# Peptides against a protein of PDB entry 4GXB: the designs that were tried, part 135

Target 1, 277 residues: chain A of PDB entry 4GXB
Amino acid sequence: VPTEEVSLEVLLSNGQKVLVNVLTSDQTEDVLEAVAAKLDLPDDLIGYFSLFLVREKEDGAFSFVRKLQEFELPYVSVTSLRSQEYKIVLRKSYWDSAYDDDVMENRVGLNLLYAQTVSDIERGWILVTKEQHRQLKSLQEKVSKKEFLRLAQTLRHYGYLRFDACVADFPEKDCPVVVSAGNSELSLQLRLPGQQLREGSFRVTRMRCWRVTSSVPLPSGSTSSPGRGRGEVRLELAFEYLMSKDRLQWVTITSPQAIMMSICLQSMVDELMVKKS

## One batch from the design tools (peptide; made by RFdiffusion4, then SolubleMPNN)

Design b2_p21_8_s4 (from b2_p21_8, 10 letters changed)
Fold by OpenDDE base, seed 4:
Structure b2_p21_8_s4 (fold): chain B 277 residues (1-277), chain A 21 residues (1-21)
Amino acid sequence: as target 1 above (277 residues)
Amino acid sequence: VMDLERMRQEYQRALELFKQL
């Protein structure tokens, strides 16, 4: 791609548009810095955020595709998909809520966390009771962002990334699940027919390893409608988990977001390693 | 329990896989 100056749209979690003038050749960090500058986010806080490629659904929800890597050219990464549904989103890129304290000290950082948290609640990524929701709304009405965040930090799945509904082989084969990543775990929520909502928590510290695999389903001889002819690549994330003492078991998640899940896992592990150093 | 080296390798593989998709 020839190097040209372009206007790039980056969204906040709440859908707020940030327009930045960048070069088509600018790498992820360059674009991130441009976004930070546009928002007046201090340089020392840039590292708490990342750019993500997302697919915007019809309802305005974001399906996270991947974190943009350092070597990527965000303009190229998003435009090459040739679909307006793909967006670049700025989001916090750490898991431990303790880091919120650093970010919240700055007005812009506070605003970013607030906007993200509001959005995550609205999207149902953060789980709230009716009473908690009432309290949050009251704080939102008062525009008490710090207090809002402090309350939000106590909520279930605060700081988690929620994935689209997918399938897992745990606890049973072909179980419909909603996976969320956060707090050094994968949470698998499932509702089996006639059963209550169940959650399986898989702590990354009990994972021995994971892998992402791709497969092309064999065309089943049934008349698949001719139009869906792009061989639907099936992605799977499998991880080996310590279920009990000396008992490892593989768990496999089938999801088009398997790569994103892997990114989250690695990111959580990396953060844990930083804390241990 | 975590095999960090293997995890990193598989992560890189996943990223490479993504580039190919």
Scores: peptide ipSAE 0.376, ipTM 0.903, DockQ to the pose 0.885
Fold by OpenDDE base, seed 5:
Structure b2_p21_8_s4 (fold): chain B 277 residues (1-277), chain A 21 residues (1-21)
Amino acid sequence: as target 1 above (277 residues)
Amino acid sequence: VMDLERMRQEYQRALELFKQL
């Protein structure tokens, strides 16, 4: 692509649009810096955020495709998909809520975390009780962003990414599940017929390894999920998990977001390694 | 438990796979 000045739209988690003028040849960090400058985010806080490629659903929800890599050209990455449903989103890119303290010290950082958290709650990524929801709404009405975040940090799945509904082979074959990644784990939520909601928690520290595989499903006539064209590549994330002492078991998740899940896993592992150093 | 080297390799493979999709 020829080097040209372009206007690039970057979304916040709440759908707020940030327009930046960049070069088509600008790399991810250059674009991120431009977004930070537009928001008046200090340079020392830029590293707490990343740009993500997402698919916007009809309801305005975001399906995360991947984190943009350092070498990528965000303008090219998004425009090459030739669909307006793909967006670039700014989001915090750390997992440990302790890093919120650094970000919250700055007004802009605080606002970004607040907007993200509100959005995550509204989207059901963060799980709240009725009472917690009432408390959060009260704090939101008072515009007490710090207190809101402090309460939110205690909530189930705070800081998690929630994926689209998919299928896993655990605890049974072909189980419909909702996967969430955060706090150094994958959470698999499932509801089997006639059963209560169950959650499987898979800590990354108990994963030996994982792999992503792709396959072309044979046109088997049966379960046409209506939205997948017959020729779509099936992606799977499999991880080997220490279920008990000296017992490793493979768990396989079938999801179009298998790659994004693997990115999350690696990111969580990397952060854990930094904390141990 | 974690095989960090293998994890890194599989991560890179996943990224490469994405570029092919």
Scores: peptide ipSAE 0.376, ipTM 0.903, DockQ to the pose 0.826
Fold by OpenDDE base, seed 1:
Structure b2_p21_8_s4 (fold): chain B 277 residues (1-277), chain A 21 residues (1-21)
Amino acid sequence: as target 1 above (277 residues)
Amino acid sequence: VMDLERMRQEYQRALELFKQL
């Protein structure tokens, strides 16, 4: 792609649009810096955020595709998909809520965390009781952003990324599940027929390893449509988990977001390693 | 329990896979 000056749209979690003038050749960090400058986010807080490629659903929800890597050109990455459904989103990129304290000290950082948290609650990514919801609404009406965040930090799945409904082979084969990543775990929520909602917690510290695999379904006999549409590839994330003492078991999640799940896993591991150092 | 080196390798493989899709 020729190097040209372009206007790039970057969304916040709440759908707020940030327009930045960048070069088509600008890398992820360059675009992130441009977004930070547009928002008046100080340079020392840029590292707490990342750019993500997402697909906007019909209901306006975001399906996370991947974190944009350092070597990527965000303009090219989003436009090459040739679909207006794909967007670039700014979101916090750490897992430990303790880092919120650093970000919240700045007005812009506080606003970003607040907007993200409100959106995550509205989308049902953060789980709230009726009473908690009432308390949150009261704080929102008072525009008490710090108090709102302090309460939100205590909520179930605060800071988690929720994935689209998918399938796992645990606890049974072909179980419909909703996967969420956060707090150094994968949470698998499932409802089996005639049963209550169950949650399986898989701590990354008890994972030995993981892998992402792809398969192409065998063409059913009829239409040899030549165009292998991207839509036919089945992705799976499998991880080997320590279920009990000296008992490792593979768990497999079938999801088009398997790659994004692996990015989350690696990111959580990296953060844990930084804390131990 | 975590095999960090293997995890890193599989992560890179996943990223490469994405580039091929």
Scores: peptide ipSAE 0.372, ipTM 0.901, DockQ to the pose 0.861
Fold by OpenDDE base, seed 2:
Structure b2_p21_8_s4 (fold): chain B 277 residues (1-277), chain A 21 residues (1-21)
Amino acid sequence: as target 1 above (277 residues)
Amino acid sequence: VMDLERMRQEYQRALELFKQL
C-alpha cells in the first residue's frame, strides 16, 4: 500500500469516535500514540491501552477479533477487510484492577476507564445485581467517576472481556457457553436446559497448555447449520487443564474468537510474569 | 493472513515459561 496520509477512525468502548490523521504505513504504536495525543492522554499512560480490531454488531456491541499487533498497520488491517462492520477500538489492555489506580490519577485516563466501564456494564460484560445497578446509576447521575469505578471494581467480571456465545465440550459435548476472559482465568458460563446458570472458572495457572486450531469442516452431508456458509474455517481453542490432583483434561472451545481468546490468555500470562519479576 | 500455528507456539512457550517461574 502506498504511504499516504489518511484519516483513521478509532472508537472508544462506548462508541465515541476519535479521528486521527496517520500514515497508511503507521504501525500500531504510531496510531496508538496519535490517538493518545488526540485525547490528551499522557505518554506514560499509553502502555495501559491497546488497539483492537472488532466487528460491530447490529446492536452496537463489539465482537473482538484480535488485538492489533505491533507489526500491524491499523489502517491496512481494518480497511483490507472491506467491511464497515470492522472497527478499531481503544481499550485498556491490563487485567489487574490495581493498575486502574495509575490510570485514574489522570483526568483523561479516568474518563477512558469510566467510559469503558459504563459500556461494559451496559453490555452485560460486568455482572451486576439490581441493587448494584441502582447504586451505579446513582453515581453515574452524579458523575462521580472515581466512586463509580471503585464500586465497579468490586463487581463480578470487572475487567473481563466477554466473547460471543459459542460452543464448548465442557461440561458436555456441544455445550453452548459464554466465555469471558479476565482475572487470569477463562470463565465459561452455561445454562443447560432446565438448569440454573453454571460457571466454570479456568485459571490460567492451572492450564498446562493451550492451542488454537483451524479446520475446514468436511462437507458432512447432514447438519448444515444454516448460518455457517459452506467452507467457513472453524477455529478452536483447546487448553489442557488441571481439574484435580494429577488429572489433566482437555477443554475445547469452538469459537470464531479463538484467536482473541488466545491473545487474552497470552496477555494474562504476560501480566502475571511481570508481577513475578 | 496470520500464522495461527506460529502464534500457538508462541503462546505455548509463554505458558511454559510462566510455569517455570
Scores: peptide ipSAE 0.208, ipTM 0.742, DockQ to the pose 0.080

## One batch from the design tools (peptide; made by RFdiffusion4, then SolubleMPNN)

Design b2_p22_1_s1 (from b2_p22_1, 11 letters changed)
Fold by OpenDDE base, seed 5:
Parts: C-alpha cells; sequence; structure tokens
Structure b2_p22_1_s1 (fold): chain B 277 residues (1-277), chain A 22 residues (1-22)
C-alpha cells in the first residue's frame, strides 16, 4: 500500500469511535500514540493499553481475533481483510488489577477503565450477583467511577477476556465450553445436560507447554459444528497440564480464537515473569 | 513452549477436582 495519510477508526470497548489521522505506513505504536493523543491520555499511560483486531458480531459484541503486533501496520492489517466486520479496538493489556491504580489516577485513564468495565459487565464477561448488580447500577447513577471500579475489582472474572462458545475434549470429548482468560488462568465453564454449571480452572503456572495447530477437516456429509462451512480451517489450542503430582494431561480446545487464547497465555506468563523479577 | 511449573498445592487441586466433578 502506498504511503499516504488516512483516517483510521479505533473503537473503545463500549463501541465508542475514535478517529485518528495516520499514515498507512504507521506501525502499531504510532497508531496507539495517535489514539492516546486524541483521547488526551498521558504518554506514561500508553503502555497500559494495546490495539486488538476484533470481529464485530451481529449483536455488536466483539470477538477478539488477536493483538496487533509492534511491527504491524494497523491500517493494512484491518483493511486487508476486506470486511467491515473487522475492527481495531483499544483495551487495557495488563492482567494484575494493581496496575489499575496507576491508570485510574488520571481522568482519561479512569474513564477508559470505567467504560471498559461497564461494557464487560454488560456483555457478561464479568460475573455479578443480583445484589452486586444493584450496587453497580447505583454507583453508575451517581457517576462514582472510582467506587464503581473498586467494587468491580472484587467481582468474579474481573479483568478476564471471554471467548465465544467453543469445544473442548475436557472433561469429555466434544464438550461445549466457554473459555475465559485472566488472573493467570484459563477458566473453562461448561454445563452438561442435567448438570449444574461446572468450571475448570487451569493456571498457567501448571501448564507445561501449549501449542496452536491448524487443520482442514475432510468434507464430510455431516458437519458436527453448526455454522461452520465445509472445509473451513480448524484451529486448536492444546496445553499439557499438571493435573496432579507427576500426572500430566493434554487438554485441547477447538476454537477460531485459539490464536488469541495463546496470545493471552503468553501475555499472562510474561506479566508473571515481570512481577517475579 | 515449556513453562516452569509451580509447586503442587494439594488444597487447590482438591478444590479444582470438586468443581470439575460437580
Amino acid sequence: as target 1 above (277 residues)
Amino acid sequence: EVLPLEAIDEERLKKMKEKLEK
């Protein structure tokens, strides 16, 4: 793509649009800086956020595809897909809620965290009880953003990314699951027929290794996955987990978001390493 | 990719099993 000035749309978690003028040759950091400038976010807080490629669903929800890498050209990355459903989203890119303290000291940072958190609750990424929901609504009505965030930080799956429903081979083969990543874990939620909601918590510190694989299933007359066309690429995330003392077991998740899941795993591990240093 | 494993927490493992078996 020739180098030229273009208008690029970047969305916040709540769908708010931020338009920035950038060069087609601007890398991810350049675009991120432009977005920060547009929002009046201080330079020292830019590092707490990242740009993500997402697919906008029919209901307006975002399916995270991947984090944009440093060497990428966001304009090219999104436009090359030739589909309006793909968007660039700004979101916080750390896992430890302790970093919220640094971000929320600034008005713009506070607003970004607040908007993201409200959206995550509304989309069901953060799990709330009826009483907690009432309290949160009261705080929203009072526009008490700091208090809202403090309460939200105590909620289940605060700071998690929730993925689209997918399939795992755990605890049973071809088991429908909802995967969430956060707090140094993958949470697998599932409900088998006639059973209560179950959750598997897979801590990254107990993962020996993980890998992403892609395959093209043979055209079979019966597609086991509704909505997937024949011959579509199947992505899988497999990790080897220490289930008990000296017992490793492979768990495989089949999901179009397998790449994003692996990015989350690596990101969580990286953050843990920073905290240990 | 190989990651370092944490020490085994038996209580945590027990809790996890209980969640998975319910």
Scores: peptide ipSAE 0.017, ipTM 0.456, DockQ to the pose 0.077; fails the geometry check
Fold by OpenDDE base, seed 4:
Structure b2_p22_1_s1 (fold): chain B 277 residues (1-277), chain A 22 residues (1-22)
Amino acid sequence: as target 1 above (277 residues)
Amino acid sequence: EVLPLEAIDEERLKKMKEKLEK
């Protein structure tokens, strides 16, 4: 792609558009810095955020595809997909809510966290009770962003990334699940026939290893999962989990977001390693 | 033993979701 100046749209979690003038040859960090500058985010807070490639759904929700890597050219990465549904989103890129304290000290950082959190609640990524919602709405009406975030930090799945409904082989083969990543775990929400909604927690510290695999389904007539067109690449995330003492078991999640899930796992592990150093 | 699955208070969450959608 020829190097030229372009206007690139980067979205916040709430859908707010940030237009930045960048070069087509600018790498992810260059674009991130441009976005930060446009928002007046201090340089020392840039590292708390990342750019993500997402697919915008009809309802305006974002399906996270992957985090943009350092060597990538965001303009090329998004435009090469030749679909307007793909967007670049700015989101916080840490898991431990303790880091919110650093970000919240700055007005712009506070606003970014607030906007993200409001969006996550509205989209049902953060789980809230009726009473909690009432309290949050009250704080939102008062525009008390700090208090809003402090309350939100106590909520279930705060800071988690929620994925689209997919399929796992746990606890049963071909089990529909909703996966969320956060707090050094993969949370699997599922409902077995005749049962209530349940959640399983897979801690990254108990994962021996994980991998992403891609396969092309054979034109066998029987196992067409509803909605997958013939010839679509099937992505799977498989991890080997310590279920009990000396008992390892593979768990496989089939999802178009398998890559994003693996990125989350690595990111969570990396953060844990930083905390231990 | 399989990893235990914990029950979620679905009723409370459902009520909240309904409120958010109104």
Scores: peptide ipSAE 0.153, ipTM 0.768, DockQ to the pose 0.021; fails the geometry check
Fold by OpenDDE base, seed 3:
Structure b2_p22_1_s1 (fold): chain B 277 residues (1-277), chain A 22 residues (1-22)
Amino acid sequence: as target 1 above (277 residues)
Amino acid sequence: EVLPLEAIDEERLKKMKEKLEK
């Protein structure tokens, strides 16, 4: 693509549009800096955020496709898909809520975290009770952003990324599940027939390895992916997990977001390594 | 979505996580 000046739209988690003038040749960091400048986010806080490629659903929800890489060209990445449903989204890019303290000291950082958290609650990514919901609404009405965040930090799946419903081979073959990534784990929520909602926790520290595979189902083969026709690419995330002492078991998740899941895993591992340094 | 977004017993979920990792 020839280098030219373009207007690029970047969305916040709440759908707020940020328009930036960039070059088509600008890399991810260049675009991120442009967005930060537009929002008046200090340079020292830029590293707490990243740009993501997402697919906007009919209801306005975002299905995360992948994180934009450092040397990627965001304008090319999003426009090459030739679909208006694909967007670039700014979101916080760390997992430990302790880093919120650094970000919320700044007015702009506080606003970004607040907007993201409100959106995550509204979309059901953060799980709330009726009483918690009432408390959150009260704080929102009072525009008590710091207090809102402090309460939100105590909630189930705060800081998690929730994926679209998919299928796993755990605990049973072809089990419908909802996967969320956060707090150095993959959380698998599922409901077996006649049972209550269950959640399995797969800590990244107990994953020996993981891989993403792409395959095309054979005509004679059964596919467990509902709604996908024969011949469509099937993405799977498989990880080998230490279930108990000296017991490794493979868990396979079939999802179009398998790549994003693997990115989350790597990101969580990387953050843990930074904390240990 | 396959699973409804409902209020979850956090304590129960915590226990389930712990059991899975034993």
Scores: peptide ipSAE 0.022, ipTM 0.531, DockQ to the pose 0.021; fails the geometry check
Fold by OpenDDE base, seed 1:
Structure b2_p22_1_s1 (fold): chain B 277 residues (1-277), chain A 22 residues (1-22)
Amino acid sequence: as target 1 above (277 residues)
Amino acid sequence: EVLPLEAIDEERLKKMKEKLEK
């Protein structure tokens, strides 16, 4: 792609549009800096955020495809897909809520976290009770962003990334699940026949290893999941988990977001390593 | 066999989702 100046649209978690003038040859960090400048986010807070490639669903929700890497050219990465459904999104890029304290000290950082959190609650990524919702609404009406975030930090799945409904082989084969990543774990929400909704917690510290695989379904295979077109690549995330003392078991998640899940796992592990140091 | 599964109060969550969508 020839180097030229372009207007690039970057979305916040709530769908707010940020337009930045960048070069087509600008790398991820360059674009991120441009977005930060447009928002008046201080340079020392840029590292708490990242750019993500997402697919906008019909309902306006975002399906996260992957985190943009440092060497990538965001303009090229999004435009090469030749679909208006793909967007670039700015989102916080850490897992431990303790880092919120650093970001919240700045007005712009506070606003970004607030907007993201409100959106995550509205989308059902953060789980709330009736009483909690009432309290949150009251704080929103008062425009008390700090207090809102303090309450939100105590909520179930605060700071988690929620994935689209998919399939796992745990606890049973071909089990429909909703996966969320956060707090150094993968959360699998599922309903077994005749049972209530349940959540399985898979801590990254108990994962011996994980891998992503891609395969093309055989034309004769009846395993065409409803909605997958003929010839669509099947992605799977498999991890080996320490279920109990000296008992390892493989768990496999079949999802088009398997790559994003693996990115989350690595990111959570990396953050844990930084804290130990 | 110990499964790392916890029960979720589905009724409470469902009611809240319905309220948030309105």
Scores: peptide ipSAE 0.181, ipTM 0.776, DockQ to the pose 0.021; fails the geometry check

Design b2_p22_1_s2 (from b2_p22_1, 11 letters changed)
Fold by OpenDDE base, seed 2:
Structure b2_p22_1_s2 (fold): chain B 277 residues (1-277), chain A 22 residues (1-22)
Amino acid sequence: as target 1 above (277 residues)
Amino acid sequence: EVLPLEAIDEERLKKLAEKLKK
């Protein structure tokens, strides 16, 4: 792609548009810096955020496709898909809520976290009770962003990334699940027939390994999920989990977001390593 | 309605895992 100056749209978690002038040859960090500059985010806080490629759903929700890598050219990455549904989103890129303290010290950082958290609640990524929701609304009405975040930090799945509904082979074959990544775990929410909603926690520290596989379903294979066209690439995330002492079991998640899930796993592991270090 | 979420504890996971092996 020829090097040209272009206007690139980057979205915040709440859908706010940030337009930046960048070169088509600018790498992810260059674009991130441009976004930070546009937002007046200090340089020392840039590292707490990342750019993500997402698919915008009809309801305005974001399906995270992947984190943009350092060597990528965001303009090329998004435009090469030739679909307006694909967007670049700025989001915090750490898992430990303790890092919120650093980000919240800055007005812009605070606003970004607040906007993200509000969005995550609205999208149902953060799980709230009726009472908690009332409290959050009250704080939002008062525009008490710090207090809002402090309360939000106590909520279930705060800081998690929620994926689109998908299928796992756990606890049963072809089980519909909602996967969320956060707090060094994959949370699998599922409802078996006649049962209540259940959540399984898979801690990354108990994962021996994980892998992403891609396959093209053979035309003869029976269970094409309704809506997957013949020949669509099937992505799977499989991880080997320590279920009990000396008992490893593979869990396989079939999802178009398998790559993003693996990125989350790696990111969570990396963060844990930094903390141990 | 906030659906009550039951946490699958390790013991439940074990039981589920055992069921899958069968």
Scores: peptide ipSAE 0.046, ipTM 0.498, DockQ to the pose 0.018
Fold by OpenDDE base, seed 5:
Formats: structure tokens, C-alpha cells, sequence
Structure b2_p22_1_s2 (fold): chain B 277 residues (1-277), chain A 22 residues (1-22)
């Protein structure tokens, strides 16, 4: 792609558009810096955020495809897909809510976290009781952003990424599940026939390894996973999990977002390693 | 250890919120 100046649209979690003038040859960090500058986010807070490639669904929700890597050219990455449904989104890229304290000291950082959190609640990514929802709405009406975030930090799946409905082989084969990543775990939500909605937790510290595989579905036996069309490449995330002492078991998630899930796993592991140093 | 699958309900969410409360 020739090096040219272009206008690139980057979305916040709430769908707010940030237009930045960048070069087509600008790498992910360059674009991120441009976005930060446009938002008046301090340089020392840039590292708390990342750019993500997402697919905007019909309802306006974002399906995360992957994190843009350092060597990527965001303009090329998004435009090469030749579909308007693909967007670049700015989101916080850390998992430990303790880092919110650093970000929320700045007004712009606070606003970004607030907007993201409001969006996550509205989209049902964060699980809330009726009373908690009432309290959150009250704080939102008062525009008490700090208090809103403090309450939100206590909520189930705060800071998680929620994936589209998919299929896992746990607890049984071809089980429909909703996977969320956060707090050094994969959370699997599922409803078995005749049962209540249930959640299982897979801690990354108990994962011996994981892998992503791609395959072409066989015509006769491929279970349709949500979001998979005929002839689409089947992506799977498999991880080997320590179920009990000296008992390892593979768990396989079939999802178009398997790559994004693996990115989340690696990111969570990396953050844990930083905290241990 | 692996946590068993737990029901998601108001009571559980309340308990979890209390655990996460600093």
C-alpha cells in the first residue's frame, strides 16, 4: 500500500467515533498514539489501552476478532477485509482492576474506563443484580464516574471480554456456551436442558498448555456452531486443564473467536508474570 | 482446583460481589 495520509476511524466501546489522521504505513503504536493525542490521553497512560479489530454486529455490539499486533498497519488490517462491519476499537488491555487506579487518576482515562464499563453493563458483559443495576443507574444519572467504577469493580465479570455464543465439549459434547475471559480465567456459561444458567471457571494457572487449530468441516458430521456458515473454517481453542491432582483433561472450544481467546489467555499469563517480577 | 459449575442467580451474584468488595 502506498504511504498516504488517511483519515482512520477508531471507535470507543460505546461506539463513539474518534477520527485520526495517520499514514497508511503507521503501525499499531503510531495509530494508538494518534488516538491518545486526539483524546488528550497522557502518554504515560497509552500503555493501558490497545487497539482491537472487531466485527460490529447488527445490534451494534462488537465481536472481538483479535488484538492488533505491534507490527500491523491498522489501516491496512481493517480495510483489507473489504467490509464495513469491521472496525477498530480502543479498549483497556489489562486485566487486574488495580490498574484502574492509575488510569482513573486522569480525567480522560476515567472517561474511557467509564464509557467502557457502561457499555459492558448495557451489553450484559458484566453480571448485575437488580439492585446493583439500580445503584449503577443512579450513579450514572449523577455522573459520579469514580463511584460508578468503584461499584462496577465489585461486579461479576468486571473487566472481562465476552465472546459470542459458541460450542464446547465441556461439560458434554457439543454444549452451547458463552465464554468470557478475565481475572486470569475463562468463564464458561451454559444452560443444560432443564437446568438453570450455570458458570464454570477455568483458571489460566491450571492450564498446562493451549492451542488454536483450524480445520475444514466435514459435510456429514460438523455441528453448526453459532456464527459459522457453510464452508467456513472451523477454529478451535483447546487447553489442557488440571482438573484435580495429577489429572489433566483437554477442553475444546469451537469458536470463530478462538484466536481472540488465545490472545486473551496469553495476555493474562503475561500480566501475571509481570506481577510476579 | 476446578470449581464446579455453579448456578447464576441473584444470591450467587450478591455473594460474589461481597467477595470482590475491598
Amino acid sequence: as target 1 above (277 residues)
Amino acid sequence: EVLPLEAIDEERLKKLAEKLKK
Scores: peptide ipSAE 0.255, ipTM 0.839, DockQ to the pose 0.064
Fold by OpenDDE base, seed 4:
Structure b2_p22_1_s2 (fold): chain B 277 residues (1-277), chain A 22 residues (1-22)
Amino acid sequence: as target 1 above (277 residues)
Amino acid sequence: EVLPLEAIDEERLKKLAEKLKK
């Protein structure tokens, strides 16, 4: 792509548009810096955020596709898909809520975390009780962003990334699940017929390994899940999990977001390694 | 990718297993 100056749209978690003038040849960090500058986010806080490629769903929700890598050209990455559904989103890129303290010290950082958290709650990524929701709304009405965040930090799945509904082979084959990544785990929520909602926690510290695989369904396979067009690549995330003492078991998640899930796993592991050092 | 397995709180595992079985 010829190098030219372009206006690139980057969205916040709440859908707020940030327009930045960048070069088509600008790499992810360059674009991130441009966004930070536009928002007046200080340089020392840039590292707490990343750019993500997402698909905007009809309801305005974001389906995370992947984190943009350092070598990528965000303009090219998003425009090459030739669909307006694909967006670039700025989001915090750490998992431990303790890092919120660093970000919250700055007004812009605080605003970003607040906007993200509000959005995550509204989208059901963060799970709230009725009472908690009332409290959050009260704080939101008072525009008490710090207090809002402090309360939010105590909520279930705070800081988690929620994926689109998918399928796992655990606890049963072809089990519909909702996967969320956060707090050094994959949370699998599932409801089996006639059963209550259940949640399985797969801690990354108990994952011996994981892998992403891709396969092309053979035309003859009758079990095309109705929603996948003929010839779509099937992505799977498989991880080997220590279920009990000396018992390893493979768990496989079939999802178009398998890549994003693996990115989350790696990111969580990386963060844990930093904390242990 | 192979990750080092950390020592597991057996009680937490049991609880998780129970939650997954229910």
Scores: peptide ipSAE 0.008, ipTM 0.435, DockQ to the pose 0.078; fails the geometry check
Fold by OpenDDE base, seed 1:
Structure b2_p22_1_s2 (fold): chain B 277 residues (1-277), chain A 22 residues (1-22)
Amino acid sequence: as target 1 above (277 residues)
Amino acid sequence: EVLPLEAIDEERLKKLAEKLKK
């Protein structure tokens, strides 16, 4: 793509549009800085956020595809897909809620966290009781952003990234699950036949390794992943987990978001390593 | 420690919320 000045749209978690003028040759950090400048976010807070490639679903929800890497050109990355469904989204990129304190000290940072959290609650990414929901709505009506966030920080799956419904081989083969990443874990929510909704926690500290694989289903193969057409690439995330003392077991998740899941795993591990140093 | 598969219900969410407040 020739180097030229373009208008690039970047979305916040709530769908708010931020238009920035950038070069087609600008890398991810350059675009991120442009977005920060447009929002009046101070330079020292830029590192708490990242740009993500997402697919906008029919209901307006975002399916996260991957984090944009430093060497990437966001304009090229999104436009090369030749589909209006793909968007660039700004979102916080840390997992420990303790870092919220740094971001919340700034008005713009506070607003970004608030907007993201409201959106996550509305989309059901954060789990709330009826009473908690009432309290959150009351705080939202009062526009008490700090108090809203303090309450939200105490909620189940605060700060998690929720993925689209997919399939795992745990606890049984071809089990429909909803995966969420956060707090140094993968949370698997599932409902077995005749049972209530259940959650399993896979801590990254108990994962020996993980990998992403891709395959093309054979036409004769009975293994049709639900919702995928003939000849579509199948992605899987497999990780080896310490289920109990000296007992390792492979768990495999079949999902178009397998790459994004692996990015989350690595990111959570990296953050843990920083805290240990 | 064995991987727990815990039920998601209102009471559990309340307990978890109290735990996270600490």
Scores: peptide ipSAE 0.072, ipTM 0.762, DockQ to the pose 0.051

